# Designs tried in a protein design run: peptides against a protein of PDB entry 3LCN. Part 17

Target 1, 96 residues: chain A of PDB entry 3LCN
Amino acid sequence: QYTENLKVIVAEKLAGIPNFNEDIKYVAEYIVLLIVNGGTVESVVDELASLFDSVSRDTLANVVQTAFFALEALQQGESAENIVSKIRMMNAQSLG

## One batch from the design tools (peptide; aimed at target 1 V27 Y30 N37 L51)

Design b2_p22_1_s3 (made by RFdiffusion4, then SolubleMPNN; its pose is not in this set)
Fold by OpenDDE base, seed 2:
Structure b2_p22_1_s3 (fold): chain B 96 residues (1-96), chain A 22 residues (1-22)
Amino acid sequence: as target 1 above (96 residues)
Amino acid sequence: SEKKKKLEEKIKKLKEELEKKK
């Protein structure tokens, strides 16, 4: 399974959120666990929104959707390194 | 923090659920 790579990818995405004052490693792990246990974008966003009310639902949805897309990409053969690089570039663009 | 502890407990629970599905 791709859980460990997905954790790294999600962590990179979370790192792009300004003023996000949470343990990124643990949040990434939580998101991945929710997904592999059958969560949907909506259900995972709902769960995260209940925990992190300082982050908009749109931002959370963006993170979660990125996780699902990344999982699909991993399953299709794309490397974790390449996915992380794309996310890092997107993070930089969003902050600019 | 309290929030981190809550998150850790949720993670623990999900890991247990995942193990039960195996």
Scores: peptide ipSAE 0.518, ipTM 0.896, DockQ to the pose 0.981
OpenDDE base, seeds 1, 3, 4, 5: peptide ipSAE 0.514, 0.513, 0.514, 0.511; ipTM 0.895, 0.895, 0.895, 0.895

Design b2_p22_2_s1 (made by RFdiffusion4, then SolubleMPNN; its pose is not in this set)
Fold by OpenDDE base, seed 2:
Structure b2_p22_2_s1 (fold): chain B 96 residues (1-96), chain A 22 residues (1-22)
Amino acid sequence: as target 1 above (96 residues)
Amino acid sequence: SSLLEKLKEKIEKLKEELKKKE
């Protein structure tokens, strides 16, 4: 029930990765589908690492963990807008 | 196939699996 919002959130997180040249929309969708289909942080990271060797495992883990935290936040009543805003700010800080 | 095509295939597979569970 939070899948669409989570896709937007994950996409924002992915957009903060320097030199990431994959289709963010599809990657975000894939991450969310892995999670809602019962994936764990470890299993999702493993899957992504197998696909995107140009991105460090630590970076992938950061994205996936953010997704799980965001899902929990959504379940606890935080708006997707607020979560996206926080991620956008973090992206800006990391790029600065 | 390209990485994107592989990704699309994986997405569709998961969507089908999820649909079966629901």
Scores: peptide ipSAE 0.694, ipTM 0.933, DockQ to the pose 0.883
OpenDDE base, seeds 1, 3, 4, 5: peptide ipSAE 0.693, 0.691, 0.693, 0.693; ipTM 0.933, 0.933, 0.933, 0.933

Design b2_p22_3 (made by RFdiffusion4)
Pose (drawn by RFdiffusion4):
Structure b2_p22_3 (pose): chain A 96 residues (1-96), chain P 22 residues (1-22)
Amino acid sequence: as target 1 above (96 residues)
Amino acid sequence: SEIEERIAELREYLEKRREEQK
C-alpha cells in the first residue's frame, strides 16, 4: 500500500505553502482519502477550495496534482524518500 | 463506508478550525 507514504509526501508539499496556517497532517490525510476514494484532480481541488478560501486555486491544484504524480511514481517503484527530496527542493527553490 | 465516515469527520474538524480562526 502507498497510503502512508502518500500522506508524508503531501504533508511535505503543504509545508511549502507560505502563510498556510493549518494542521498539515490532517489536511494531508484528507487529501489522500479523497484520492483513495476515487477523487479526481478537479473534485479534490473543489473540495479543498471550499475549505481553504485564502489559497489560490492554482496553488491547491498544484498540491493535488503533486499527490497524483507521487502516487504514480510510488507505483512505478520510486521510493517515498526520493519523492520527498524532490518536493523539498521545489519548496526551497534551491539545488542545495 | 469507513473511508467516507473518516472523510466526513475530517471535513467537520477542518471547518470547525476555520470558523475559530474567522

Design b2_p22_3_s2 (made by RFdiffusion4, then SolubleMPNN; from b2_p22_3, 14 letters changed)
Fold by OpenDDE base, seed 1:
Structure b2_p22_3_s2 (fold): chain B 96 residues (1-96), chain A 22 residues (1-22)
Amino acid sequence: as target 1 above (96 residues)
Amino acid sequence: SSLQKRIEELRKKIKEEREKKE
């Protein structure tokens, strides 16, 4: 099971979005469960766009794609801590 | 399913919180 680690990872990614005034924990869980339930990048982005119209579609796509890549990385043996560190560095480089 | 139920709960919660801010 990678869902719990993925929630942490997605939460870190969401934390990088400027002026995103939402419950990060709930949104992160929502994204992860959509993916676990068979969602695709496109379908999850569409869902998020319907909820968060103030966030650009490109930003949402970046978050969702990161989640999918992170899941693959976890399955390949990369630690959650390492993935979070990478995301934190990316956040520091500004998320549009 | 429990998964689908939780997804719906989260969606509802997220929407409710947004409505409170409007």
Scores: peptide ipSAE 0.739, ipTM 0.947, DockQ to the pose 0.885
OpenDDE base, seeds 2, 3, 4, 5: peptide ipSAE 0.738, 0.738, 0.738, 0.738; ipTM 0.947, 0.947, 0.947, 0.948

Design b2_p22_3_s4 (made by RFdiffusion4, then SolubleMPNN; from b2_p22_3, 9 letters changed)
Fold by OpenDDE base, seed 4:
Structure b2_p22_3_s4 (fold): chain B 96 residues (1-96), chain A 22 residues (1-22)
Amino acid sequence: as target 1 above (96 residues)
Amino acid sequence: SSLEERIKELKEKIKKRREKKK
């Protein structure tokens, strides 16, 4: 469905996390597949928190919520390019 | 399922890479 676009979107969001020294491609795919497999914001955050204890839970929640919002946006007809652009801008403006 | 197997694979890959970095 929207998995490939969502992977790109989530990867862009992950790229905005300071000092996140992980394989963004793998993590992005992991998040997306958890979502399409029926995960909720809470369950996916819990899963990520178990893996990345150096990242704040709030940051992880922000990433996951962004993924869910992006999925909804895609379903509403917004282009992946537009969503990515918004995230890039948010990343550039983010101070934590 | 194939999906669930891929999820497991990814998790293991992520964990393995983190362990290597420690």
Scores: peptide ipSAE 0.735, ipTM 0.945, DockQ to the pose 0.878
OpenDDE base, seeds 1, 2, 3, 5: peptide ipSAE 0.735, 0.734, 0.735, 0.735; ipTM 0.944, 0.945, 0.944, 0.945; seed 3 fails the geometry check

Design b2_p22_4 (made by RFdiffusion4)
Pose (drawn by RFdiffusion4):
Structure b2_p22_4 (pose): chain A 96 residues (1-96), chain P 22 residues (1-22)
Amino acid sequence: as target 1 above (96 residues)
Amino acid sequence: ELEENLKRTEELRQFFLEKKAE
């Protein structure tokens, strides 16, 4: 199963949204459950937009798309640690 | 398993709505 890894990966992505004052672990769980229950990028983004009005649609779509891409990479055998490392790099915008 | 996921999803949704209403 990839659910526990995907929650950690989504939480790392959420940590990169500036001024996102929310309980990241619960938001990540919510996103992962919506995807596991058959959600699409659109349906998940729409659900998040109603809950988090301050965040632009493009930012939310970015988070959800990352969740779908990460699930595919996990199914392709990429380790969760490597995926988290790429997200940290994207969040910090630095190779360092 | 699906029923439990849906119940948990609704609990989290209500948690976010209650927090937003504050």

Design b2_p22_4_s1 (made by RFdiffusion4, then SolubleMPNN; from b2_p22_4, 12 letters changed)
Fold by OpenDDE base, seed 4:
Structure b2_p22_4_s1 (fold): chain B 96 residues (1-96), chain A 22 residues (1-22)
Amino acid sequence: as target 1 above (96 residues)
Amino acid sequence: SMKERQERIEELRKKFKEKNAK
């Protein structure tokens, strides 16, 4: 299981959202739980959009897709640290 | 388990809804 690593990764991605007024740790946990319980990109985005209307749907979709890609990367052998590093760099450049 | 995860999901969802209620 990659749940704990994925939570860290998703949290890093969420940290890149400007003016995101939510507890990042809890939102990251929420996203990972939805994914683990069989959520799809579409269904998870729908859930998040219904809860966090201050964030654009595109931004939410980017976060969710990143989570799914990260999960695949972890399964392919990439380290969580490496994935986090990439996301951090992307956050510094631009989110979107 | 899936059940436990679902319970946690509902718990978090409730928190988010309450926090963002208008």
Scores: peptide ipSAE 0.773, ipTM 0.950, DockQ to the pose 0.890
OpenDDE base, seeds 1, 2, 3, 5: peptide ipSAE 0.771, 0.772, 0.771, 0.772; ipTM 0.949, 0.950, 0.950, 0.950

Design b2_p22_4_s2 (made by RFdiffusion4, then SolubleMPNN; from b2_p22_4, 10 letters changed)
Fold by OpenDDE base, seed 4:
Structure b2_p22_4_s2 (fold): chain B 96 residues (1-96), chain A 22 residues (1-22)
Amino acid sequence: as target 1 above (96 residues)
Amino acid sequence: EREEREKRIKELREKFKKKNAE
């Protein structure tokens, strides 16, 4: 039920990756689908790493972990807007 | 629905792979 909000959140996180040349919308959708279908942090990172070798594994792990934390936050009642705002601020402080 | 999600995952995966191969 949080799928669409999670896509937006993940897209915001991806937007913080410097020199990321993939379509953010499609990658965000891909990540959310993998999570919803039962992916773990490790399995989703493995999938992404196999496809996007220009991005470090640590960066991918950060994105995926953020997605899982965001999902938990949504389930605990935090608004998507607040989560996006936090991520945007984190992006401004740069990603690893 | 899981089956539709799996189909979409496959579509996106192929899209990414195809782009990377270019």
Scores: peptide ipSAE 0.775, ipTM 0.947, DockQ to the pose 0.973
OpenDDE base, seeds 1, 2, 3, 5: peptide ipSAE 0.773, 0.775, 0.774, 0.773; ipTM 0.946, 0.947, 0.947, 0.947

Design b2_p22_4_s4 (made by RFdiffusion4, then SolubleMPNN; from b2_p22_4, 14 letters changed)
Fold by OpenDDE base, seed 2:
Structure b2_p22_4_s4 (fold): chain B 96 residues (1-96), chain A 22 residues (1-22)
Amino acid sequence: as target 1 above (96 residues)
Amino acid sequence: DRKEREERLKELEKKFKEKNAK
């Protein structure tokens, strides 16, 4: 139900990571796949850390937590467009 | 392409299993 929107949201979050050299779309799909298959913040971060050791655990945790918050927001009725806009602004602020 | 995406996801899953099998 919310998976496609969540993929877009997670992709936007990943796009804010400097020097991230993986396919953002595919990684976003992977994260969402883990979440919908019962992953927790901790378990998803653990798996991502094993795959992407060039990204700090804190950064990965930030991405994953954002995904879970976004999923909750979607379930509560917030639009994907609004969530994406917030993330874009956050990305811009993070990059200075 | 759905098939391509599925293959990429399987690749990521495989990499995870390989790293955890060490």
Scores: peptide ipSAE 0.147, ipTM 0.705, DockQ to the pose 0.259
OpenDDE base, seeds 1, 3, 4, 5: peptide ipSAE 0.130, 0.138, 0.144, 0.143; ipTM 0.700, 0.701, 0.701, 0.702; seeds 1, 3 fail the geometry check

Design b2_p22_5 (made by RFdiffusion4)
Pose (drawn by RFdiffusion4):
Structure b2_p22_5 (pose): chain A 96 residues (1-96), chain P 22 residues (1-22)
Amino acid sequence: as target 1 above (96 residues)
Amino acid sequence: ANEERVAELKAYLQERREEQKA
């Protein structure tokens, strides 16, 4: 199963949203459950937009799309650690 | 079980947002 890994990956992505004052672990769990239950990028983004009005739609779509891409990479055999590393790099905008 | 968990999380997140806006 990839659910536990996907939660950690989504939490790392959420940690990169500035001034996102929310319980990241619970938001990550919510996103992962919506995807596991058959959600699409649109349906998950729409659900998140109603809950988090301060965050732009493009930012939310970015988080959800990252979750779908990460699930595919996990199914393709990429380690969760490597995926988290790429997200940290994207969040920091630095090769360092 | 997943649907019940999603309902619980949604209710919890809504309460948090109401408190922040109060």

Design b2_p22_5_s1 (made by RFdiffusion4, then SolubleMPNN; from b2_p22_5, 13 letters changed)
Fold by OpenDDE base, seed 2:
Structure b2_p22_5_s1 (fold): chain B 96 residues (1-96), chain A 22 residues (1-22)
Amino acid sequence: as target 1 above (96 residues)
Amino acid sequence: MLEERIKELEKKLKERRKKKLE
């Protein structure tokens, strides 16, 4: 199980969203729990879009897809620290 | 419980959204 690591990873991704005024830890937990409970990219994005209208659907999709990719990376043996570092760097250069 | 926690978080986030719309 990679739930806790995935929460950290998703939180890092959310931290890169400008003008995001939500509790990052709560949103990260929500996203991760939706995923581990059988959510798909589409279903999770739809759920988030209904809650956060100030964030574009593309940005939400990027967050959710990142979570799924990160989960796969963890399963393939990549460390959470390495994944977080990549996301942090992407946040610094792209912001979305 | 997983489902219970999901519902709790959803409720919290919906309430925050409701307040933002008020």
Scores: peptide ipSAE 0.643, ipTM 0.921, DockQ to the pose 0.855
OpenDDE base, seeds 1, 3, 4, 5: peptide ipSAE 0.639, 0.640, 0.642, 0.641; ipTM 0.921, 0.921, 0.921, 0.921

Design b2_p22_8_s1 (made by RFdiffusion4, then SolubleMPNN; its pose is not in this set)
Fold by OpenDDE base, seed 1:
Structure b2_p22_8_s1 (fold): chain B 96 residues (1-96), chain A 22 residues (1-22)
Amino acid sequence: as target 1 above (96 residues)
Amino acid sequence: SAADQKRIEELREKFKEERAKR
């Protein structure tokens, strides 16, 4: 399905967080696993907040919501490359 | 799947262990 593309997309979003101390690839995998196994925005944010105290809840919520929107976009036929490009532009504007 | 659940737990524990060392 879209899990591999979603991992790349989420990793790009995480790369925009300043001073993020975790391995981006592993955190992206974790987020995607939670989402495709029935996670909601609320439940995934709660889990991430319990693990990563250095990141604000608002920032985590933004990452998770982006992941859900990206998944829907992929399902509707948008390319992963296009989604990644949009996220890069957002990262350049502000996140942390 | 069972594989996904196992991997989720592995990653969760990895993050907890790394946090404890900081």
Scores: peptide ipSAE 0.780, ipTM 0.957, DockQ to the pose 0.944
OpenDDE base, seeds 2, 3, 4, 5: peptide ipSAE 0.780, 0.780, 0.779, 0.779; ipTM 0.957, 0.957, 0.957, 0.957

Design b2_p22_8_s2 (made by RFdiffusion4, then SolubleMPNN; its pose is not in this set)
Fold by OpenDDE base, seed 1:
Structure b2_p22_8_s2 (fold): chain B 96 residues (1-96), chain A 22 residues (1-22)
Amino acid sequence: as target 1 above (96 residues)
Amino acid sequence: SAEDEKRIKELEEKFKEKNKKR
């Protein structure tokens, strides 16, 4: 239901990671797929950490938690545009 | 879904292949 919007949101979050050399679109799709298929914060982080060891676990956890919060926000009626704007502002403060 | 699981595996393989090249 919210998968496409969530992909955009997660992509925006990933774009804020410095020196992230992975394909943002594919990673965003991957994260959303895991979430909508029963993934938890812990399980999704574990999968990402196994694939992207150059990114700290804390950074990955930050991305995944943001995705879950964004999904809840979408379900509560917040627009994807608004969520993206918030994330963009957070990105400007640098991710770690 | 089965389709989702297939796509998940496709993406995983894509990421793994890219990592091997690095």
Scores: peptide ipSAE 0.731, ipTM 0.927, DockQ to the pose 0.918
OpenDDE base, seeds 2, 3, 4, 5: peptide ipSAE 0.730, 0.729, 0.731, 0.730; ipTM 0.927, 0.927, 0.927, 0.927

Design b2_p22_8_s3 (made by RFdiffusion4, then SolubleMPNN; its pose is not in this set)
Fold by OpenDDE base, seed 2:
Structure b2_p22_8_s3 (fold): chain B 96 residues (1-96), chain A 22 residues (1-22)
Amino acid sequence: as target 1 above (96 residues)
Amino acid sequence: SHMDLERIEKLRKKFEERRKKR
């Protein structure tokens, strides 16, 4: 039930990665699908690292961890808009 | 779900193919 919101959130997080040459929408969908179908932080990071070798493992881990935290936040009642806003601010700080 | 698994594999294949072409 939170999958669509989570996709938006993950997409926002991915948008903060410099020189990321993948379709953000598809990657976000992929990450969310892995998570909601039993993926763990470790397993999803391993999967993404194998596919996107130009992105550091630490960066991927940060994305995946953010996704898990966001899912928990959604489940606890935080709005997707608030989560996206926080991520957007973090992206801006990372780029600055 | 079964449909999710199919979509996962489809996306995985897409990403793998793009990786091979790079």
Scores: peptide ipSAE 0.756, ipTM 0.947, DockQ to the pose 0.965
OpenDDE base, seeds 1, 3, 4, 5: peptide ipSAE 0.755, 0.755, 0.756, 0.756; ipTM 0.946, 0.946, 0.947, 0.947

Design b2_p22_8_s4 (made by RFdiffusion4, then SolubleMPNN; its pose is not in this set)
Fold by OpenDDE base, seed 1:
Structure b2_p22_8_s4 (fold): chain B 96 residues (1-96), chain A 22 residues (1-22)
Amino acid sequence: as target 1 above (96 residues)
Amino acid sequence: SAEDQKRIEELKAKFKEEREKR
């Protein structure tokens, strides 16, 4: 199921944010819910920015864009494990 | 869905509550 896999993927992305004080699982669920219910990059970023103002808008935008790309990748047949692996490597490089 | 919207609101409320405690 794409939604469940996407939650895992988004959680991995969030785990790369330094000093993120929120529950990653719940935030990942929130982001996925917004996306699958018609959210756009802009609208989801706006929602997150209003809730998590300690995180830069650029960082939030990066998370959201990653989620949308991941969803597309899943729909194209890429495995969740492969996507998570890519995100983990990106986290190790830089965030923000 | 209505269920999704309810869950969205629940999560939003949780985030706001936790922020207020910090």
Scores: peptide ipSAE 0.772, ipTM 0.955, DockQ to the pose 0.910
OpenDDE base, seeds 2, 3, 4, 5: peptide ipSAE 0.771, 0.770, 0.771, 0.770; ipTM 0.955, 0.954, 0.955, 0.954

## One batch from the design tools (peptide; aimed at target 1 D23 Y30 L34)

Design b2_p23_1 (made by RFdiffusion4)
Pose (drawn by RFdiffusion4):
Structure b2_p23_1 (pose): chain A 96 residues (1-96), chain P 23 residues (1-23)
Amino acid sequence: as target 1 above (96 residues)
Amino acid sequence: INEERLALLKEKIEELKAKLAEE
């Protein structure tokens, strides 16, 4: 199963949203459960937008799309650690 | 952290877990 790994990956992505003052672990769990229960990018983004009005739609879509791409990479055999490393890099905007 | 939104979010998580357990 990939659910536990995907929660950690989503949490790392959420940590990169500036001034996102929420419980990251619970938001990640919510996102992962919506995807596991058959959600699409749109349905998950719409659900998040009603909960988190301060975050732009494009930012939320970016988080959800990352969750779907990460699930595919996990199914393709990429380690969760490597996926998290790429997200950290994207969040920091640095090769360092 | 907004406590009212967090309580609502936890409730929605339990609903989603219950739906998944039924499937």

Design b2_p23_2 (made by RFdiffusion4)
Pose (drawn by RFdiffusion4):
Structure b2_p23_2 (pose): chain A 96 residues (1-96), chain P 23 residues (1-23)
Amino acid sequence: as target 1 above (96 residues)
Amino acid sequence: AKEEREKRISELREYLEARREEK
């Protein structure tokens, strides 16, 4: 199963949203459960937009799309650690 | 299993809404 890894990956992505004052673990669990239960990028983004009005739709879509891409990479055999490393790099905008 | 996921999603939504109302 990839659910536990996907939660850690989504939490790392959420940590990169500036001034996102929310319980990251619970938001990540919510996103993962919506995707596991058959959600699409649109349905998950719409659900998140109603909960988090301060965050732009494009930012939310970016988080959800990352979750779907990461699930595919996990199914393709990429380690969760490597996926988290790429997200950290994207969040920091630095090769360092 | 689907009913358990839906119940958990609902609980989490209510929890997030309650936290937003406190702000």

Design b2_p23_3 (made by RFdiffusion4)
Pose (drawn by RFdiffusion4):
Structure b2_p23_3 (pose): chain A 96 residues (1-96), chain P 23 residues (1-23)
Amino acid sequence: as target 1 above (96 residues)
Amino acid sequence: SAEIEKRIAELKEYLEKRRAEQK
């Protein structure tokens, strides 16, 4: 199963949204459950937009798309640690 | 599944309560 890894990956992505004052762990669980229960990028983004009105649609779509790409990479055998490392790099915008 | 839908509903109510408190 990839659910526990995907929650950690989504939480790391959410940590990169500036001024996103929310309980990251619960938002990540919510996003993962919506995807596991058959959600699409659109349906998940729409659900998040109603909950989090301060965040632009493109930012939310970016988080959800990252969740779908990460699930595919996990199914392709990429370790969750490596995926988290790429997200940290994208969040910091630095190779360092 | 029904269990997943119930959990999503609980989480949504929790997030909505937190957002209401912030406002």

Design b2_p23_3_s3 (made by RFdiffusion4, then SolubleMPNN; from b2_p23_3, 15 letters changed)
Fold by OpenDDE base, seed 3:
Structure b2_p23_3_s3 (fold): chain B 96 residues (1-96), chain A 23 residues (1-23)
Amino acid sequence: as target 1 above (96 residues)
Amino acid sequence: SSSLEEKIKKLEEKIKKERKEKE
């Protein structure tokens, strides 16, 4: 139900990672599919770490945790637009 | 990557199968 919105949200979060040269759309899709297929924060981070060794585990954990929080927010009635806006602001702060 | 694409495809098929079983 919230899958497509979650992909957009995760993509925005990934866009904030400096020097991340992977296809954002595909990575976001993969993260969401892992989550909806029963993944946990730990298992999803482990999978991503095996694929992207140039990104720190802490950074990956932050992305995955954000995805789970976003899913909960969507389920509680918050709009995808609002969630994306918050993430975009956080991305800007990290690069400022 | 080709590996990532294959993993995505595999998960999509699994989800599709599970959805049909729950209908």
Scores: peptide ipSAE 0.241, ipTM 0.737, DockQ to the pose 0.117
OpenDDE base, seeds 1, 2, 4, 5: peptide ipSAE 0.220, 0.230, 0.235, 0.162; ipTM 0.714, 0.727, 0.728, 0.713

Design b2_p23_3_s4 (made by RFdiffusion4, then SolubleMPNN; from b2_p23_3, 11 letters changed)
Fold by OpenDDE base, seed 3:
Structure b2_p23_3_s4 (fold): chain B 96 residues (1-96), chain A 23 residues (1-23)
Amino acid sequence: as target 1 above (96 residues)
Amino acid sequence: SKELEEKIKKLKEEIEKRREKKK
């Protein structure tokens, strides 16, 4: 139901990772589909860690946890726009 | 579903393919 919005949200979160030279859209879709296929935070992090060893496990865990929280927020009625705005603000703050 | 799992597999393969191209 909120799959497409979640892809946008996860993409915004991934965009905040410094020196992440991957296709953000494809990685976001990959993460979301893993989640809707029954993935857990741990299992999805494990999958991402196997692909992107240059990204710290803590960073990957933060991305995945954000996705799960965002999904819950969407289900509770928060707009995708609002969630994206919050993530964008957090990205800016974490960069310096 | 099997269809979803196949989509996931294809996405992973595409990500890996693009990473190889960047090397």
Scores: peptide ipSAE 0.698, ipTM 0.941, DockQ to the pose 0.799
OpenDDE base, seeds 1, 2, 4, 5: peptide ipSAE 0.693, 0.698, 0.696, 0.695; ipTM 0.940, 0.941, 0.941, 0.941

Design b2_p23_4_s3 (made by RFdiffusion4, then SolubleMPNN; its pose is not in this set)
Fold by OpenDDE base, seed 2:
Structure b2_p23_4_s3 (fold): chain B 96 residues (1-96), chain A 23 residues (1-23)
Amino acid sequence: as target 1 above (96 residues)
Amino acid sequence: SKEEKLKKLKEKIKKLKEELKKK
Protein backbone atom coordinates (compact mmCIF):
# COMPACT_ATOMS: atom_id res chain seq x y z
CA GLN B 1 0.00 0.00 0.00
CA TYR B 2 2.74 2.46 0.94
CA THR B 3 5.50 0.87 -1.12
CA GLU B 4 5.48 3.35 -3.99
CA ASN B 5 5.51 6.36 -1.71
CA LEU B 6 8.21 4.76 0.38
CA LYS B 7 10.35 4.23 -2.72
CA VAL B 8 10.14 7.94 -3.49
CA ILE B 9 11.00 8.83 0.08
CA VAL B 10 13.98 6.47 0.22
CA ALA B 11 15.20 7.73 -3.13
CA GLU B 12 15.16 11.28 -1.78
CA LYS B 13 17.19 10.18 1.21
CA LEU B 14 19.72 8.36 -0.99
CA ALA B 15 20.07 11.46 -3.14
CA GLY B 16 21.51 13.25 -0.14
CA ILE B 17 24.48 10.91 0.15
CA PRO B 18 27.61 12.53 -1.25
CA ASN B 19 29.58 10.52 -3.80
CA PHE B 20 26.91 7.82 -3.98
CA ASN B 21 27.25 6.53 -7.52
CA GLU B 22 24.72 3.71 -7.54
CA ASP B 23 21.36 3.71 -9.29
CA ILE B 24 19.17 5.39 -6.70
CA LYS B 25 15.89 4.14 -8.12
CA TYR B 26 16.86 0.49 -7.90
CA VAL B 27 18.57 0.85 -4.54
CA ALA B 28 15.42 2.46 -3.15
CA GLU B 29 13.30 -0.33 -4.58
CA TYR B 30 15.60 -2.92 -3.06
CA ILE B 31 15.45 -1.32 0.37
CA VAL B 32 11.66 -1.16 0.31
CA LEU B 33 11.40 -4.78 -0.84
CA LEU B 34 13.70 -5.89 1.96
CA ILE B 35 11.51 -4.07 4.46
CA VAL B 36 8.18 -5.40 3.20
CA ASN B 37 9.61 -8.91 3.14
CA GLY B 38 10.24 -8.70 6.86
CA GLY B 39 13.64 -7.11 7.09
CA THR B 40 14.81 -5.33 10.21
CA VAL B 41 17.03 -2.29 10.42
CA GLU B 42 19.95 -4.55 11.21
CA SER B 43 19.33 -7.10 8.47
CA VAL B 44 18.74 -4.47 5.80
CA VAL B 45 21.86 -2.56 6.81
CA ASP B 46 23.86 -5.79 6.70
CA GLU B 47 22.62 -6.52 3.21
CA LEU B 48 23.36 -3.03 1.93
CA ALA B 49 26.77 -2.98 3.54
CA SER B 50 27.68 -6.16 1.69
CA LEU B 51 26.69 -4.59 -1.62
CA PHE B 52 27.96 -1.08 -1.13
CA ASP B 53 31.15 -1.34 0.87
CA SER B 54 32.21 2.16 -0.16
CA VAL B 55 29.36 3.62 1.89
CA SER B 56 29.82 3.79 5.64
CA ARG B 57 27.65 1.58 7.80
CA ASP B 58 26.49 4.65 9.70
CA THR B 59 25.30 6.27 6.49
CA LEU B 60 23.45 3.12 5.47
CA ALA B 61 21.91 2.84 8.92
CA ASN B 62 20.70 6.42 8.66
CA VAL B 63 19.03 5.69 5.34
CA VAL B 64 17.40 2.50 6.55
CA GLN B 65 16.19 4.02 9.80
CA THR B 66 14.71 6.89 7.83
CA ALA B 67 12.86 4.37 5.69
CA PHE B 68 11.36 2.66 8.73
CA PHE B 69 10.37 5.96 10.30
CA ALA B 70 8.85 7.08 7.02
CA LEU B 71 6.82 3.90 6.74
CA GLU B 72 5.47 4.44 10.23
CA ALA B 73 4.67 8.05 9.41
CA LEU B 74 2.80 7.00 6.28
CA GLN B 75 0.83 4.46 8.27
CA GLN B 76 -0.04 7.15 10.78
CA GLY B 77 -1.39 9.42 8.08
CA GLU B 78 1.43 11.77 7.21
CA SER B 79 1.62 12.66 3.53
CA ALA B 80 4.51 11.48 1.40
CA GLU B 81 4.99 15.06 0.27
CA ASN B 82 5.61 16.26 3.80
CA ILE B 83 8.04 13.45 4.49
CA VAL B 84 9.98 14.15 1.29
CA SER B 85 10.13 17.83 2.17
CA LYS B 86 11.59 17.06 5.57
CA ILE B 87 14.20 14.80 4.03
CA ARG B 88 15.16 17.45 1.49
CA MET B 89 15.72 19.91 4.30
CA MET B 90 17.83 17.41 6.18
CA ASN B 91 19.84 16.63 3.05
CA ALA B 92 20.51 20.32 2.49
CA GLN B 93 21.64 20.78 6.06
CA SER B 94 23.96 17.78 6.02
CA LEU B 95 25.50 18.70 2.67
CA GLY B 96 25.79 22.42 3.40
CA SER A 1 31.70 -2.08 -11.71
CA LYS A 2 28.56 -0.02 -11.47
CA GLU A 3 26.96 -2.08 -14.21
CA GLU A 4 27.79 -5.33 -12.49
CA LYS A 5 26.39 -4.09 -9.21
CA LEU A 6 23.23 -2.98 -10.95
CA LYS A 7 22.80 -6.41 -12.51
CA LYS A 8 23.26 -8.03 -9.14
CA LEU A 9 20.81 -5.61 -7.59
CA LYS A 10 18.21 -6.35 -10.25
CA GLU A 11 18.59 -10.05 -9.65
CA LYS A 12 18.11 -9.58 -5.93
CA ILE A 13 15.06 -7.43 -6.55
CA LYS A 14 13.61 -10.09 -8.82
CA LYS A 15 14.15 -12.73 -6.17
CA LEU A 16 12.46 -10.65 -3.49
CA LYS A 17 9.50 -9.98 -5.73
CA GLU A 18 9.11 -13.68 -6.31
CA GLU A 19 9.28 -14.37 -2.60
CA LEU A 20 6.68 -11.71 -1.96
CA LYS A 21 4.32 -13.29 -4.48
CA LYS A 22 4.58 -16.61 -2.69
CA LYS A 23 3.42 -15.10 0.58
Scores: peptide ipSAE 0.704, ipTM 0.942, DockQ to the pose 0.969
OpenDDE base, seeds 1, 3, 4, 5: peptide ipSAE 0.703, 0.702, 0.704, 0.703; ipTM 0.942, 0.942, 0.942, 0.942

Design b2_p23_5 (made by RFdiffusion4)
Pose (drawn by RFdiffusion4):
Structure b2_p23_5 (pose): chain A 96 residues (1-96), chain P 23 residues (1-23)
Amino acid sequence: as target 1 above (96 residues)
Amino acid sequence: EKEENEKRIEELKTYIQERREEK
């Protein structure tokens, strides 16, 4: 199963949203459950937009799309650690 | 498993909404 890894990956992506004052672990669990239960990028983004009005739609779509891409990479055999490393790099905008 | 997931999604949504109302 990839659910536990996907939650950690989604939490790392959420940690990169500036001024996102929310319980990251619970938001990540919510996104992962919506995807596991058959959600699409649109349906998950729409659900998140009603909950988090301060965050732009493009930012939310970015988080959700990252979750779908990461699930595919896990199914393709990429380690969760490597995926988290790429997200940290994207969040920091630095090769360092 | 599907029913448990749906119940958990409802619980999390209610929890997030209550926290947002406090802000």

Design b2_p23_5_s1 (made by RFdiffusion4, then SolubleMPNN; from b2_p23_5, 13 letters changed)
Fold by OpenDDE base, seed 4:
Structure b2_p23_5_s1 (fold): chain B 96 residues (1-96), chain A 23 residues (1-23)
Amino acid sequence: as target 1 above (96 residues)
Amino acid sequence: SMAELEERIKKLKEKIKEERAKK
């Protein structure tokens, strides 16, 4: 299982959202557990959109898709540290 | 278990809502 690494990765991605004033740790865990419980990109985005209407659906979709891609990367042998580094770099370039 | 997982998810959602309500 890659749940703990994925939580860190998702948290880093959430940290890139401007004006996102939510508990990142809680939200990251929430997203990861939804995925582990069989959630799809669409279902998780719908769930998050219902909670955070101040964040664009596209932004939420980007976060969720990143989580799924990260999970695949972890399964392929990429380190969590490397994935986090990439996300941090993308955050610095502005989340879009 | 699956039941425990779903309960945890529910609890997290509630916590998120509670924190938002404080703001």
Scores: peptide ipSAE 0.632, ipTM 0.928, DockQ to the pose 0.765
OpenDDE base, seeds 1, 2, 3, 5: peptide ipSAE 0.629, 0.629, 0.627, 0.629; ipTM 0.928, 0.928, 0.927, 0.928

